Peptides against a protein of PDB entry 5VZU. Designs and how they scored, part 124

Target 1, 271 residues: chain A of PDB entry 5VZU
Amino acid sequence: GRTLEDIFHEHMQELILMKFIYTSQYDNCLTYRRIYLPPSRPDDLIKPGLFKGTYGSHGLEIVMLSFHGRRARGTKITGDPNIPAGQQTVEIDLRHRIQLPDLENQRNFNELSRIVLEVRERVRQEQQEGGHEAGEGRGRQGPRESQPSPAQPRAEAPSKGPDGTPGEDGGEPGDAVAAAEQPAQCGQGQPFVLPVGVSSRNEDYPRTCRMCFYGTGLIAGHGFTSPERTPGVFILFDEDRFGFVWLELKSFSLYSRVQATFRNADAPSPQ

## One batch from the design tools (peptide; made by RFdiffusion4, then SolubleMPNN)

Design b2_p20_2_s1 (from b2_p20_2, 7 letters changed)
Fold by OpenDDE base, seed 1:
Structure b2_p20_2_s1 (fold): chain B 271 residues (1-271), chain A 20 residues (1-20)
Amino acid sequence: as target 1 above (271 residues)
Amino acid sequence: SDEAIEKEHERFEKYFEEKK
């Protein structure tokens, strides 16, 4: 019987051949689009820019990392047979930090899966609640055509005198014990290891991480068929490296900053 | 496979270094 390794090698050869056929077929019809690097903002988790990574058997992947308030986004610069260039390969929710357990428990895939799925359910609940508030707010702005009720002449009711003494009901301000927001401990690097059964192409991933966040990754069949978002973990290692754990795929993608300086790659100043 | 990816990364880095 074919081993999983044989199937993986055959699939790798097929994807390399597809990549070669695609690159060779498009050589005559390459449309070049200028890519602008996103401007850096003070509140950005790291400097935005181009990152090189490994995603499955597709070889070299280039992703643009950008920040959008409490969200980060990885945009594919290189397409593959499944996902074309310009698609959002990863979306990161910077509101939902993932706390990794100790190194012993980090090896347990089921523990990571539990943590990620609990955060996924919170994100779904928040989306449902926010959808209800947005739904109720729009329903009340039906234009009540106020039919002009005819102005019946208001009879001058007599001026009763002013002597309402305001009772000083000194309601004691109940001490709302402000739950002390535990100061966001500036993320001291914690020891990091992949769970057992998560495939990494390179064993040479960073063994310490700064922080992790909930995210979703885009997956699709060949030709961008049945695209869906799967749960995962964005792992910030340092200023120049991040990872993504694809939970359902049991895979890890490492991304490293492209160190190339591009002349004239800055976004035009917003006019 | 990994050596081919590393060589692709090295080629990519070199290509961008030669464009500086």
Scores: peptide ipSAE 0.015, ipTM 0.505, DockQ to the pose 0.025
Fold by OpenDDE base, seed 3:
Structure b2_p20_2_s1 (fold): chain B 271 residues (1-271), chain A 20 residues (1-20)
Amino acid sequence: as target 1 above (271 residues)
Amino acid sequence: SDEAIEKEHERFEKYFEEKK
């Protein structure tokens, strides 16, 4: 049988070979694409921009984080043998906040899995309901043939409606205790730890998070074969750091803001 | 660590093999 070491060595050789093929192909035809930084908006969860991540076996990844209303996107700036540059490595649903349990229960992978899968089912239900409303609205514009309804003059009869007495039912105003929506304490970081069995390349991740959201990550075989979206958790640590838990892969990726300033990187103003 | 990369890769390959 192949040892784990044999499988790892064969895979590392394939990754090196693929990286060599990609670099050698670029030497023959360097296509330069200008990347623009997304404009910052007031409603953006954090400042959009470039983030440096540790992603799988490929080592260093550069991702562009951008905001699109109730969605955030991580777009690969660096391609790898599985997922080419320009693909959306993560898609975050900012409508679906994940509530993490206490630190003791955060160590339980099954609890995190349950919470994420419950949110995934809600997202699927909302997509099905929104798809039905869009379908029913198009059907009713059948051409109303304006058949001229003839004007027949039917007559008068004046019948007296009787004196319905106003019943004074003095229903007591039930005190609707307005459940004070406790203002989401947006400022106090929650203690954070990875579940047992989640692989992290770097154990030096932030031990406090601001908020978490449901999201999906893109996975694919070598050469972008069989691409699929897997469920995960986007974890906002601070203005410059976020993580993604790949639920099915049981892995964690940490992303840190690239502090480099780029001249002339601003998107052209929408004309 | 290289071992953490290996375990992540093995999980990834196994996941795609189980879906074929």
Scores: peptide ipSAE 0.084, ipTM 0.720, DockQ to the pose 0.481
Fold by OpenDDE base, seed 2:
Structure b2_p20_2_s1 (fold): chain B 271 residues (1-271), chain A 20 residues (1-20)
Amino acid sequence: as target 1 above (271 residues)
Amino acid sequence: SDEAIEKEHERFEKYFEEKK
């Protein structure tokens, strides 16, 4: 029978061969493009920039994190056999915060799956409603000349019925105890653990997170075949670290800021 | 572990093969 070691060797050989094929196809025509760091904005969740991470077995991935109003994007700087450079590996919806349960319930993958899928359905509903409003506004109301169809005078009937007494029952105004929105304790991170059955390439991930958001990750077959977006969770750990849980893949990618100082890497100010 | 990488790959390949 094939050993796990034989399967691993075959797969590693295939990845190396694919990487060689992709690199050799471009050997005669390398185009270099300068990458600029996105400008930081006051409303950015964290400072935008380059992050290093792991996506599956493909090893070192470099992603540019940028903010676009209520959305964040991870753009691949490094290509892999599945997804070429310049693709958006993750899209984060900063409107849809994920609330993680307590640490005990965070171990349950089905609970995380439920929470993420509920948010996914809300996002789909909002997209459908916003699509309908944009569609109805283009209805050219051609001036239908409303011909004045004649006012037929239909009749009177007067019927009577009587007296029923005004019962005074002074229902006390039940104090609507405004459920005080517990001020989101912005300062102390929540304890964090990966669900059972979610694979992490590195078990040395932060055990405390600041906040989580709904997002989608790009997945594809070899050669960028059948590209699709899969639901996931963006996890902000700190200013320099974030994670992404790939829900359907049951995997976790950890991203850490590239601490290198780049000279003249700032985007030219739009003149 | 190499075993965790292999299981991640098998799941990824299987996920794309089952969708074809």
Scores: peptide ipSAE 0.033, ipTM 0.674, DockQ to the pose 0.485; fails the geometry check
Fold by OpenDDE base, seed 4:
Parts: structure tokens; sequence; C-alpha cells
Structure b2_p20_2_s1 (fold): chain B 271 residues (1-271), chain A 20 residues (1-20)
């Protein structure tokens, strides 16, 4: 019988062959696009730039992290047999923070799954409501042919007099206990561990994270067949490291900043 | 580890086969 090792070896050979076929077939038609680093903004969660990931059979991947208001995007710089270069491998909703439980409950995959799926449903509801507001706003611009109804001179109704006595209704100031917004301790890292059954390529992932957000990852079959967005968690570890938990795949990808300085990599100022 | 890569890949392929 074929061993798992034989199947893995055949599969790795197929991936290498596919990569070779793709690289060789495109060699005659390679459109080189210059990639520019996104400009840094003060409100960016971390400095935008190039990150290296090592996950799955794909080996070394390069992703550009960029910020777009309340969204972050990871764009593939390296393509693979499943997802071509230039695709948005991850889309992060910075409006939807994921609150991780304590370390004991972080080991429970079903708890993480529950939290992520609840946020996914909120995001879907907000998209439906925002679609209705955009739809209703367009429907009411029927052309009001404002027929100029003639300005009938509406008569001067007389000045009724002043005598409104100020009733001193001494309404007791109800102590609005301002629920002290617990200052979002944006700076204190929380202990972090992967759930049981989530695969990590490396066990040396950071054991403390700053914050987590809801996101979606792009998955596809070979040749970019049946592309789909799957729910996940973006995990910010520090200025130079982030992760993504692929919920349905039960996988974790770690990304680390490319420390190389690029000359002339800044986007040209829009002239 | 290579085993972690293999298991991740098998999960990924199986996930796509189950969605076809």
Amino acid sequence: as target 1 above (271 residues)
Amino acid sequence: SDEAIEKEHERFEKYFEEKK
C-alpha cells in the first residue's frame, strides 16, 4: 500500500512540478509590476510593509500588510499554486475586535469558534443594514418636478404674549453612573496560546498578543479554483509579528516583518 | 515539522474536496 510518506512525496513532487509549469509557462509573458510600500499613517495599527510567512506546503510567502481606514489587508506578493500574486490573502475588520478568553479557555477550539462565528454574524448584519440604507437613499430621488406652486401670502398670525411662568420643576439629577469605560488597555499584552487541534508549523509563536480582530482569509483549489473567504482571527503580537488563525482549516500562520531596507520603495506622490 | 505541513496540507485538500 502507499505509505503516508509516499503520498506526501508524490504530492510535494506534484506541487514542485506545478510551480515549475506555472513559472515556465509564464516566463514568456511575465508582466513585471513594481510594488510600492504603502505610506505609513499615524493611525495605522502597526507600520505597513512586507511580512514573511511560512505555512503549509507553500514554504516562504511574502505578504504586504496595508491599512485602509477600519480595514487591514494582507496582499500576496508571492503567488502559489492555489492563490496567485496580488490576491488579498487576508482581510481584517478593525471594527470587530476579538476578545480572547483566559489561557484555559483559549485551549478550547469550540470557544474560539463560537466567538468568531458570533462576530461573523454581526458583520453580515451590518452589511445587510448598510446595503438597505444605501438602497433606500437612492430610491427617494425620484425627480421631484417641483411645480412652482404660487407663493400664497400667508397672513401674519398675531404675536401671542409672553407670560410663561417658569415652573421650577426641580428634577433630581439622577446620578448617571457613567459606566467607566474601562480604558481599553491598548498597551498590555495578554497571554496567548493556540487552541488544541490548531496546527502550527512552528511551536515558537509568541505567547503574548496585544490584540485580535475578526478577519477573513482567502482559500482556493489549485489554479485558483472555487475561491472562498473563510473566517479567522488576526492576532497582533508586536510591531513586527502578526498571526492568522484559519478557523475552518484549524491552522495558524505566523508572519514576521521583512527587515530589509528597500531603496526607492515608497509610493510616488500622486502628482 | 514536515508532519505539521503534511497534516495542514491534507486538511486543506480534504476541505476543498468536501466543498466540490
Scores: peptide ipSAE 0.095, ipTM 0.735, DockQ to the pose 0.474

Design b2_p20_2_s2 (from b2_p20_2, 9 letters changed)
Fold by OpenDDE base, seed 5:
Structure b2_p20_2_s2 (fold): chain B 271 residues (1-271), chain A 20 residues (1-20)
Amino acid sequence: as target 1 above (271 residues)
Amino acid sequence: SDEAIEKEHQRFEEYFKKKA
């Protein structure tokens, strides 16, 4: 029978061959693009920058992490046979924190799946509600053709001003329960383990996580065919490490900061 | 178990091959 090592070896050979074919097609058309590091902002969850990631079978990749208000984005710097460079490999919704269960229940993939899918449904509802408010505002500017309605004579309305007593209807101020923006408490790190059946390229991942958030990952067939966003979990380990659990793929990608000083990598100041 | 990893690898392969 084929061993798991044989299957992984054949798959790695196929991916290497595809990567070689794609790179070789560009051998005559090398476009050099300068990459600028995103500026750091005070409200950024961690310092933005370059991270090296492992996508299970896809090998080593470089991703740019950037922050966009309540969203984080991983942009591929290196392409693979499925997802080209410049694509958003992960999109993280920093509004939707995921609370991991205890370490025992973290081993249960179905429990993680339940938690993530519940958050996904909330995100879909919020998108539908926000879409309706934007839609209703545009509909009412039908051109009122001002048909000149004929001047019916204004009958004189009589003036009688009776002394209606002010009813003190003490309308209780409805406590608008301000949805307490739970401050992004730098939560004490919690014990972390991958669910059973989630594949990691290396067992050497951090066993303590700081925060988790709902996110989506981009997946596609070879040549970027049928691209879709799948639900997942962004796991912040520390200032230099994060992970992404691809829920539908049952895979984990670990990303570590590229510890390199780049000269002149800062975005040019807008003159 | 190696069988469980093989099944997940096959699912991954089938998933990407069915999208190709």
Scores: peptide ipSAE 0.024, ipTM 0.637, DockQ to the pose 0.239
Fold by OpenDDE base, seed 1:
Structure b2_p20_2_s2 (fold): chain B 271 residues (1-271), chain A 20 residues (1-20)
Amino acid sequence: as target 1 above (271 residues)
Amino acid sequence: SDEAIEKEHQRFEEYFKKKA
């Protein structure tokens, strides 16, 4: 029977062959599209821009990181056999912070899986509740057949006088229990390690992280077949490095800022 | 190998530095 090693070796050979075919096809009519760097905003978690990453057997990938309010997006600049260029490889929900346990419990994949799946369920509930409010609001616009009610004549009702004395109803100040805003502890970097059984291409990843967020990654078969979103963890290491843990794939991708200065790559100011 | 990936990254950075 085929071993898991045989299947992995066949899959790696196919991916190498596909990569070779795609790279040898650079002699074909390449359509070049200008890429604009997203503008930086003060509220952005880090400076947006180009990041180099390693994902699976594909080797070097380029991703554009951008911020959209309380969401971040990684957009593929380089395509692969599964996911074409221009697709959103990762979507990050900056509303749903992941709190990593201590370094000992971070080695437990089942603990990370529990934490991520609990957050995924909350995100699903919030989407259902927001969908229900949007659904109930649309249901009440039944066609008001505005029957033309006949114009009854304006009877001039008389100007009764002004004398309403202001009653001093001394409403007791209800103790607004100030919901203690847990101070957003500006997360001092915490020790970081990958769970046992999560594969990284490079073991030289940062051993300290600033913060983590819930996110989803895009996965697909060859030729972008059956695309789906899988749960994961976005890990911010520093201003120039982030990671993504693909939970179901048990894989980690490290992304590092492209340090090259691009002349004239700034987005045109919105006129 | 990690060395082959790092060499690919270095080549990539050199390529972008030469085009910039």
Scores: peptide ipSAE 0.005, ipTM 0.455, DockQ to the pose 0.025
Fold by OpenDDE base, seed 2:
Structure b2_p20_2_s2 (fold): chain B 271 residues (1-271), chain A 20 residues (1-20)
Amino acid sequence: as target 1 above (271 residues)
Amino acid sequence: SDEAIEKEHQRFEEYFKKKA
């Protein structure tokens, strides 16, 4: 039988070969495109910019993180054999915060899976409701003057009866102490650990996170075949680091800010 | 570990081979 080592070597050879084929397809024509850094906005969760990721076997991945109102996007700067450059590798919904459980329950993959899938169904419901409101607004074509047929007044009947007594029972108004949503302490990160059975290429990930959000990641076969979005968790660690948990793949990607200063990389001000 | 990378590769291959 093939050893696990044989399978690993064959797969690594295939990935290297695919990477070579894709890079060699450009042998006859190199197109250069200038990349501009997105402008920072006051409402941005962190400073937008270039991040270096580790995603599975692909080695070095560079993504551009940008903010678009209540959404964030990771755009691939580096292509790979599955997903070409310029694709949105991650889309984050900043409306749908994920609350991680305590550190003990964070080790349970099924608990994280439950939380993420519940949020996915809410996002799907909101998209369906918003689609119906946009659809009904176009359907009011003109007033059919359907004439009122004068259907007759059926009459009956008057029945009984009487008495029962006025029992006074003065139920005290139980003070519904509105549980003041304790403002989530914006300053102290919560303890963070990957669930059991989630693979990380690097075990050196931050053990404290600031915020988590629902997101989707793009996955595809070789040559960008059958591209689809898979559910996941965006994890903000700090100003310079974020992660993405690929739920279906049971994988974790860590992204770190590229600290290089780029001269003249700012987008020209819209004149 | 090489085993963790291999297990990730196998899951990725199995996931895409089941959808192809």
Scores: peptide ipSAE 0.027, ipTM 0.689, DockQ to the pose 0.400
Fold by OpenDDE base, seed 3:
Structure b2_p20_2_s2 (fold): chain B 271 residues (1-271), chain A 20 residues (1-20)
Amino acid sequence: as target 1 above (271 residues)
Amino acid sequence: SDEAIEKEHQRFEEYFKKKA
């Protein structure tokens, strides 16, 4: 039977071969694309920019984090054998906050899985409802019914219908206690730990998080075969660090801001 | 550890082999 070691060696050989094939293809045609940093907006969860991530066997990768209203996106700047550069490795729904349980219950993968899958079903329902409203508005081009003729002027009668009494229904003003939107306590970090059985390359991840959101990660086979989106959790640790829990893969990726300043990397202002 | 990478790969392969 194949040992775990045999499977690991075969997979690592395939990854090395794929990296070699991709590198060798560039020897004949170097295409340079200028990368622009996203402009910072006041409503951005953190400053957008370049982050270094560690993805499993692929090693060190560069991801651009950007904000698009109530969505965040991680775009691959470095490609790998599975997912080419320019693909959206993560898509985050900033409308759907994940509330982590206490530190003891965070160790339970099934609790995190339950919470994430409940949010996934809500997101699917909202997408179905929003799709129905957009579909119904186009259908009623009613037929242009024909011009019927100018029928005549009939006259009279004046009748005096009677005195309906005003009922004084004194409806008390029910105090609509405005449910005070609990101010998003952006300030107090929650203790954070990975669930048991979630693989991290390094156990040196932040043990406190600010907030979490529902998101999806892109996965594919070698050569970008059978690409699909899997559910996950975006974890904001601080201004310079975020994580992504790949729920189905049971893996964790840590991303840290690239501190290098790039000259002339700002996007041209939209004219 | 190589064992952690191996478990990640095995899960990835098992995930794709279950969809194939």
Scores: peptide ipSAE 0.026, ipTM 0.688, DockQ to the pose 0.453

Design b2_p20_2_s3 (from b2_p20_2, 10 letters changed)
Fold by OpenDDE base, seed 2:
Structure b2_p20_2_s3 (fold): chain B 271 residues (1-271), chain A 20 residues (1-20)
Amino acid sequence: as target 1 above (271 residues)
Amino acid sequence: SDEAIRKEEERYKAYFEKKK
């Protein structure tokens, strides 16, 4: 029978071969398009721009981070045999913050999985409710004047009486101490560790995070076959670093800002 | 052995890593 080693080698050989085939197809014609950096907005979580991300067996890929209201997007600038350039590799919902447990419970993959899947179900419910409101607004065809069928006078049923006394019990108004939402201490990052069994390229990732959000990652077969969105966690470390935990893949991608200065890379001002 | 299972899981993960 094939060993697990044989299977691993066959899949790695297939990936290398596919990368070679795609690269060799470009030998006849190259087209170049200018890439512009997204304009920075005051409400952007961090400065938008180019990041280098770890993509497991693909190695390093270039991703453009951009902000779109309460959504962030990672767009592939470099493609691979599975996901081509120009695809949204990650989509982040900035409405749905993930609260990481304490450092001890962060080692438990099942706990992180539970938290993420609970948020995924909330996102699905909100999408269904918003779809119903948009559907009901189209269905109000005008009121057909239904003619008034005559009201038959149904009968009198009866009277019964008695007296029960009003007991005055003066229940004191319990002061509902509004639990002051402690302002999330914006200053000290939370200790961060990957769950047991999540693969990273290197153990050299930030051990402190600022905040986390729900997101989805794009996966596909070779040649962009059967593309699907998988649930994950966006982890903001600092102004120049973020991570994505691919939950179903049990994998971690670390993204680091490209520190190169680009001349004439600003988006043309909208005329 | 637990080590054989771990190596199997690592190889299985590497198979899924190629989908990103």
Scores: peptide ipSAE 0.263, ipTM 0.740, DockQ to the pose 0.109
Fold by OpenDDE base, seed 1:
Structure b2_p20_2_s3 (fold): chain B 271 residues (1-271), chain A 20 residues (1-20)
Amino acid sequence: as target 1 above (271 residues)
Amino acid sequence: SDEAIRKEEERYKAYFEKKK
């Protein structure tokens, strides 16, 4: 019978063949576009820029990380047979932090899936509520014909006198000990491990992470057929490394900063 | 079990049909 290994090899051969076909068909029609590094902002979670990402059977891909308010975006600089260059491979919602459990429970894929799906439903609810408020506001600007209402004289409101004696009702201030929300120790990395059954290209990923966020990854069939967003977890390891767990694919992508310096890669100042 | 292998094969096929 076909083994999982046989299916993997057949698929790798297909991907190599597709890459060869795409390269050979377009060799005579190369379009060069300059890519600019996104400007850094003080509020950016990490410095934006180029990262090399692990894409399983596709190998290594180059992704541009950029920040857009409370969203982060990974854009493919290199494409593959499924997702072409210029597509948004990952979108991260920086409003929706994922809390990872302890190391023992992090090995449980179903626990991670539960946590992420609960956040996905909250994101969906917030999108539905925000859509309703924007709809109701536009209807009522009928042209109010400004009839000049005549200036009725402001009657002088009589000065009511001061004498209300403050009753000394000495209500005991119940010591609501405001449980000081211990400032979430933003600085200490938490232990990190991939769930069982999540595929990684290698076991050499950071074993501590700073924070995690809800995100979505773009997936498609060959030739960018039936593209959809799949739920996942963005994992910030450090200034130069982040990960993305693709839940439905049970795969992990590790992204590492490209350390090359580029001349003339800064975006032209908006005139 | 053969069903676990089949579900894993279907997941692999879905992973091949729908990739990142």
Scores: peptide ipSAE 0.285, ipTM 0.772, DockQ to the pose 0.120
Fold by OpenDDE base, seed 3:
Structure b2_p20_2_s3 (fold): chain B 271 residues (1-271), chain A 20 residues (1-20)
Amino acid sequence: as target 1 above (271 residues)
Amino acid sequence: SDEAIRKEEERYKAYFEKKK
């Protein structure tokens, strides 16, 4: 039978061949497109911008992180034979925080998988419920033919008067104790470790994380065939580093901010 | 077990057919 090593080698050979084919096509014509950095917003979880991400056998890829209300997106700036440039490699739901267990239980892949799949089902339920409310609002504006209902008459006046005394009940203004919005506790970093059997190219990832969120990653075959979204975990380490755990792939991507400053990379202000 | 090998082979095939 094919060994796991044979399957790995065959796949790596195919990936190298595909990368060679794509690279050789560039000899004839290159189209250059300007990339604009997204503007920073006050509600952004971290500063948006360019990150270098670890993509397993593909190596390092450049990803643009951007924020869109309660969603974050990673867009590929560099493509590979599976997922081309311009695709949303990761989509993060900032409404759905994932609570990691203690450091011992974080080593258990099945526990992390359970936690993420429970959140995935909640996200699916919310999407179904929100889809029903949007569907019912297209009420039948049937053309109500305005039949001119006739002018019937002015009937009378009567007068009656009297008394009812307004009782003074002086209800004390109950002190609305303004529930002090607990300042969003800058979540004390918790110890972080990858589950057993999750592949990382580099074991030098941050061993503390601030917060985690549910997300989905885009996967496809060679030539962007049969693209699908798989469940995962976005892990915020710090202002310049985040991770994504690809559950089904049992893989980890570490993203580190590109520290280079770019001139004339700001999006033109919407006029 | 042969079943564990098969399940691992299926997981590897799926991992190679669909990549990030």
Scores: peptide ipSAE 0.295, ipTM 0.765, DockQ to the pose 0.106
Fold by OpenDDE base, seed 4:
Order: sequence, then structure tokens, then C-alpha cells
Structure b2_p20_2_s3 (fold): chain B 271 residues (1-271), chain A 20 residues (1-20)
Amino acid sequence: as target 1 above (271 residues)
Amino acid sequence: SDEAIRKEEERYKAYFEKKK
């Protein structure tokens, strides 16, 4: 019978062959498109830009991180045989923070899976409710035929006089104890470890993270067949590093900022 | 067990058929 090792080798050979075929096909007809860096905004979680991400058997891929209000997006700049360039490899919901358990419980994959799936169901509920509010709001604009009711000139009712004495009622200023919004403590990094059975390319990931968010990753078969979004965890380590845990794949992608400075990489102002 | 191997093989196939 085929061993798991045989299946792995056959699959790696197929992947290498596919990469070779794709590269060889494109060598004869290359279309170049300029890529612009997203503009930085003050409210961006980190500076947007190019990151190199670990994609398991694909190796390193270039991903553009951008911010879109309460969403972050990773867009593939380099494609692979499964997911082409220009696809949103990850979509992060910055409204749905994930709280990681203590370091001992972080090793439990089932605990992380539970936490993420609970958030996934909340996101689905919010999407259904928001879809209903948007649906119900459109239904009630039946065409009010504005029959032009004739403007009857209703009469000048008279100027009754002035005298209302200002009663001085000196209502005591109730001490609104301004609940001091505890300054969002610049989140002291929490200890971080991957769950047991989550594959990483190496163990050289940061062992401390700032915050985590719910997200979805794009997966597909060869040739972008049957594309689907799978649940995952975005992990912010620092200004230049983030991760994504792909729950269903039991894999981790580490993203590190491309430190190269690019000239003329800013988006042209819309003229 | 053969069932554990089969489930692991199906998981590997799914991992290989569905990539990121």
C-alpha cells in the first residue's frame, strides 16, 4: 500500500512539476503590472506593505497587507498552483479579537479550535442579522405616490405674549464620575506557542504576541479549483511580523516585513 | 488501526488537495 511518505513524495513531485509548467508557460508572454503600496493611516494596526509569508510546500510567498476599516487583507503578490496572484489569501476581522488562553492551554489544539469556531458562529450571526436589516429596510419603500395635496393657506395664528419667568431650579450637578477609560494598556505581549500538531516551517516564530484576531484563509485545489474560506487566527507579533494559524490545515504561516525601500511605490493620487 | 491510517490519509489528501 502507499505509505504517507509515498503520498507526500508524489504530491511534492506534482507540485514541483506544476510550478515548472506554469513558469515555463509564462516565460513566453509576461504581462508586467506595477504594484503600489497601500497608503498608511493612523488607525492602521501596523504599517501596511509587503510581507514574505511561509506557505509550507510552496515555500515563501509575497503578500501585501492592507487595512480596510475594521478589516485587514493579505493579497498574494506571488501566486502558486493552488491560489493565483491577486487573491486574498487572508481576511482578518479586526472587530473579533481572539483571546488566547494561558501558555499551557495554548498547546491544546482543541481549545484553540473551540475559541475560533465560537467566534466564527458569532460572525455568521452578525452577517445574517445585518443582511436582514438591509433586507427589511428596502422592502418598505413602496412607491408613495405623492399625490400633490393642495396647499391650503392656513391662517396666521396670533403672536401670544412674552412673560414666562425663568424658574431658577438649581439642579445639583450630579458628579458624573467619568469612568476613566483605562488607557488601552499598550498590550503587554503575552507568551505565545503553537498548538501541538500545527505544522510550521521552523520553530523560529516569535514566542510573544501582542493580540490576535479572527480571520479566514483562502484554500483551493490545483488550478484554483473549489476555492473556499477556512477559519483561522491572525496573530500580531510586532510591527514587522504577524502569523496566521490555518485551523483546518493545522498549519502556521509566518509573515515578515520586506525591509526593502521602494521608490515610486506609493499609489498615485487620484487625479 | 487501519481506520486511523485511513483518516490520516484522508486528512493528508485533503491537505494536499486543498492548499493555501
Scores: peptide ipSAE 0.286, ipTM 0.764, DockQ to the pose 0.108

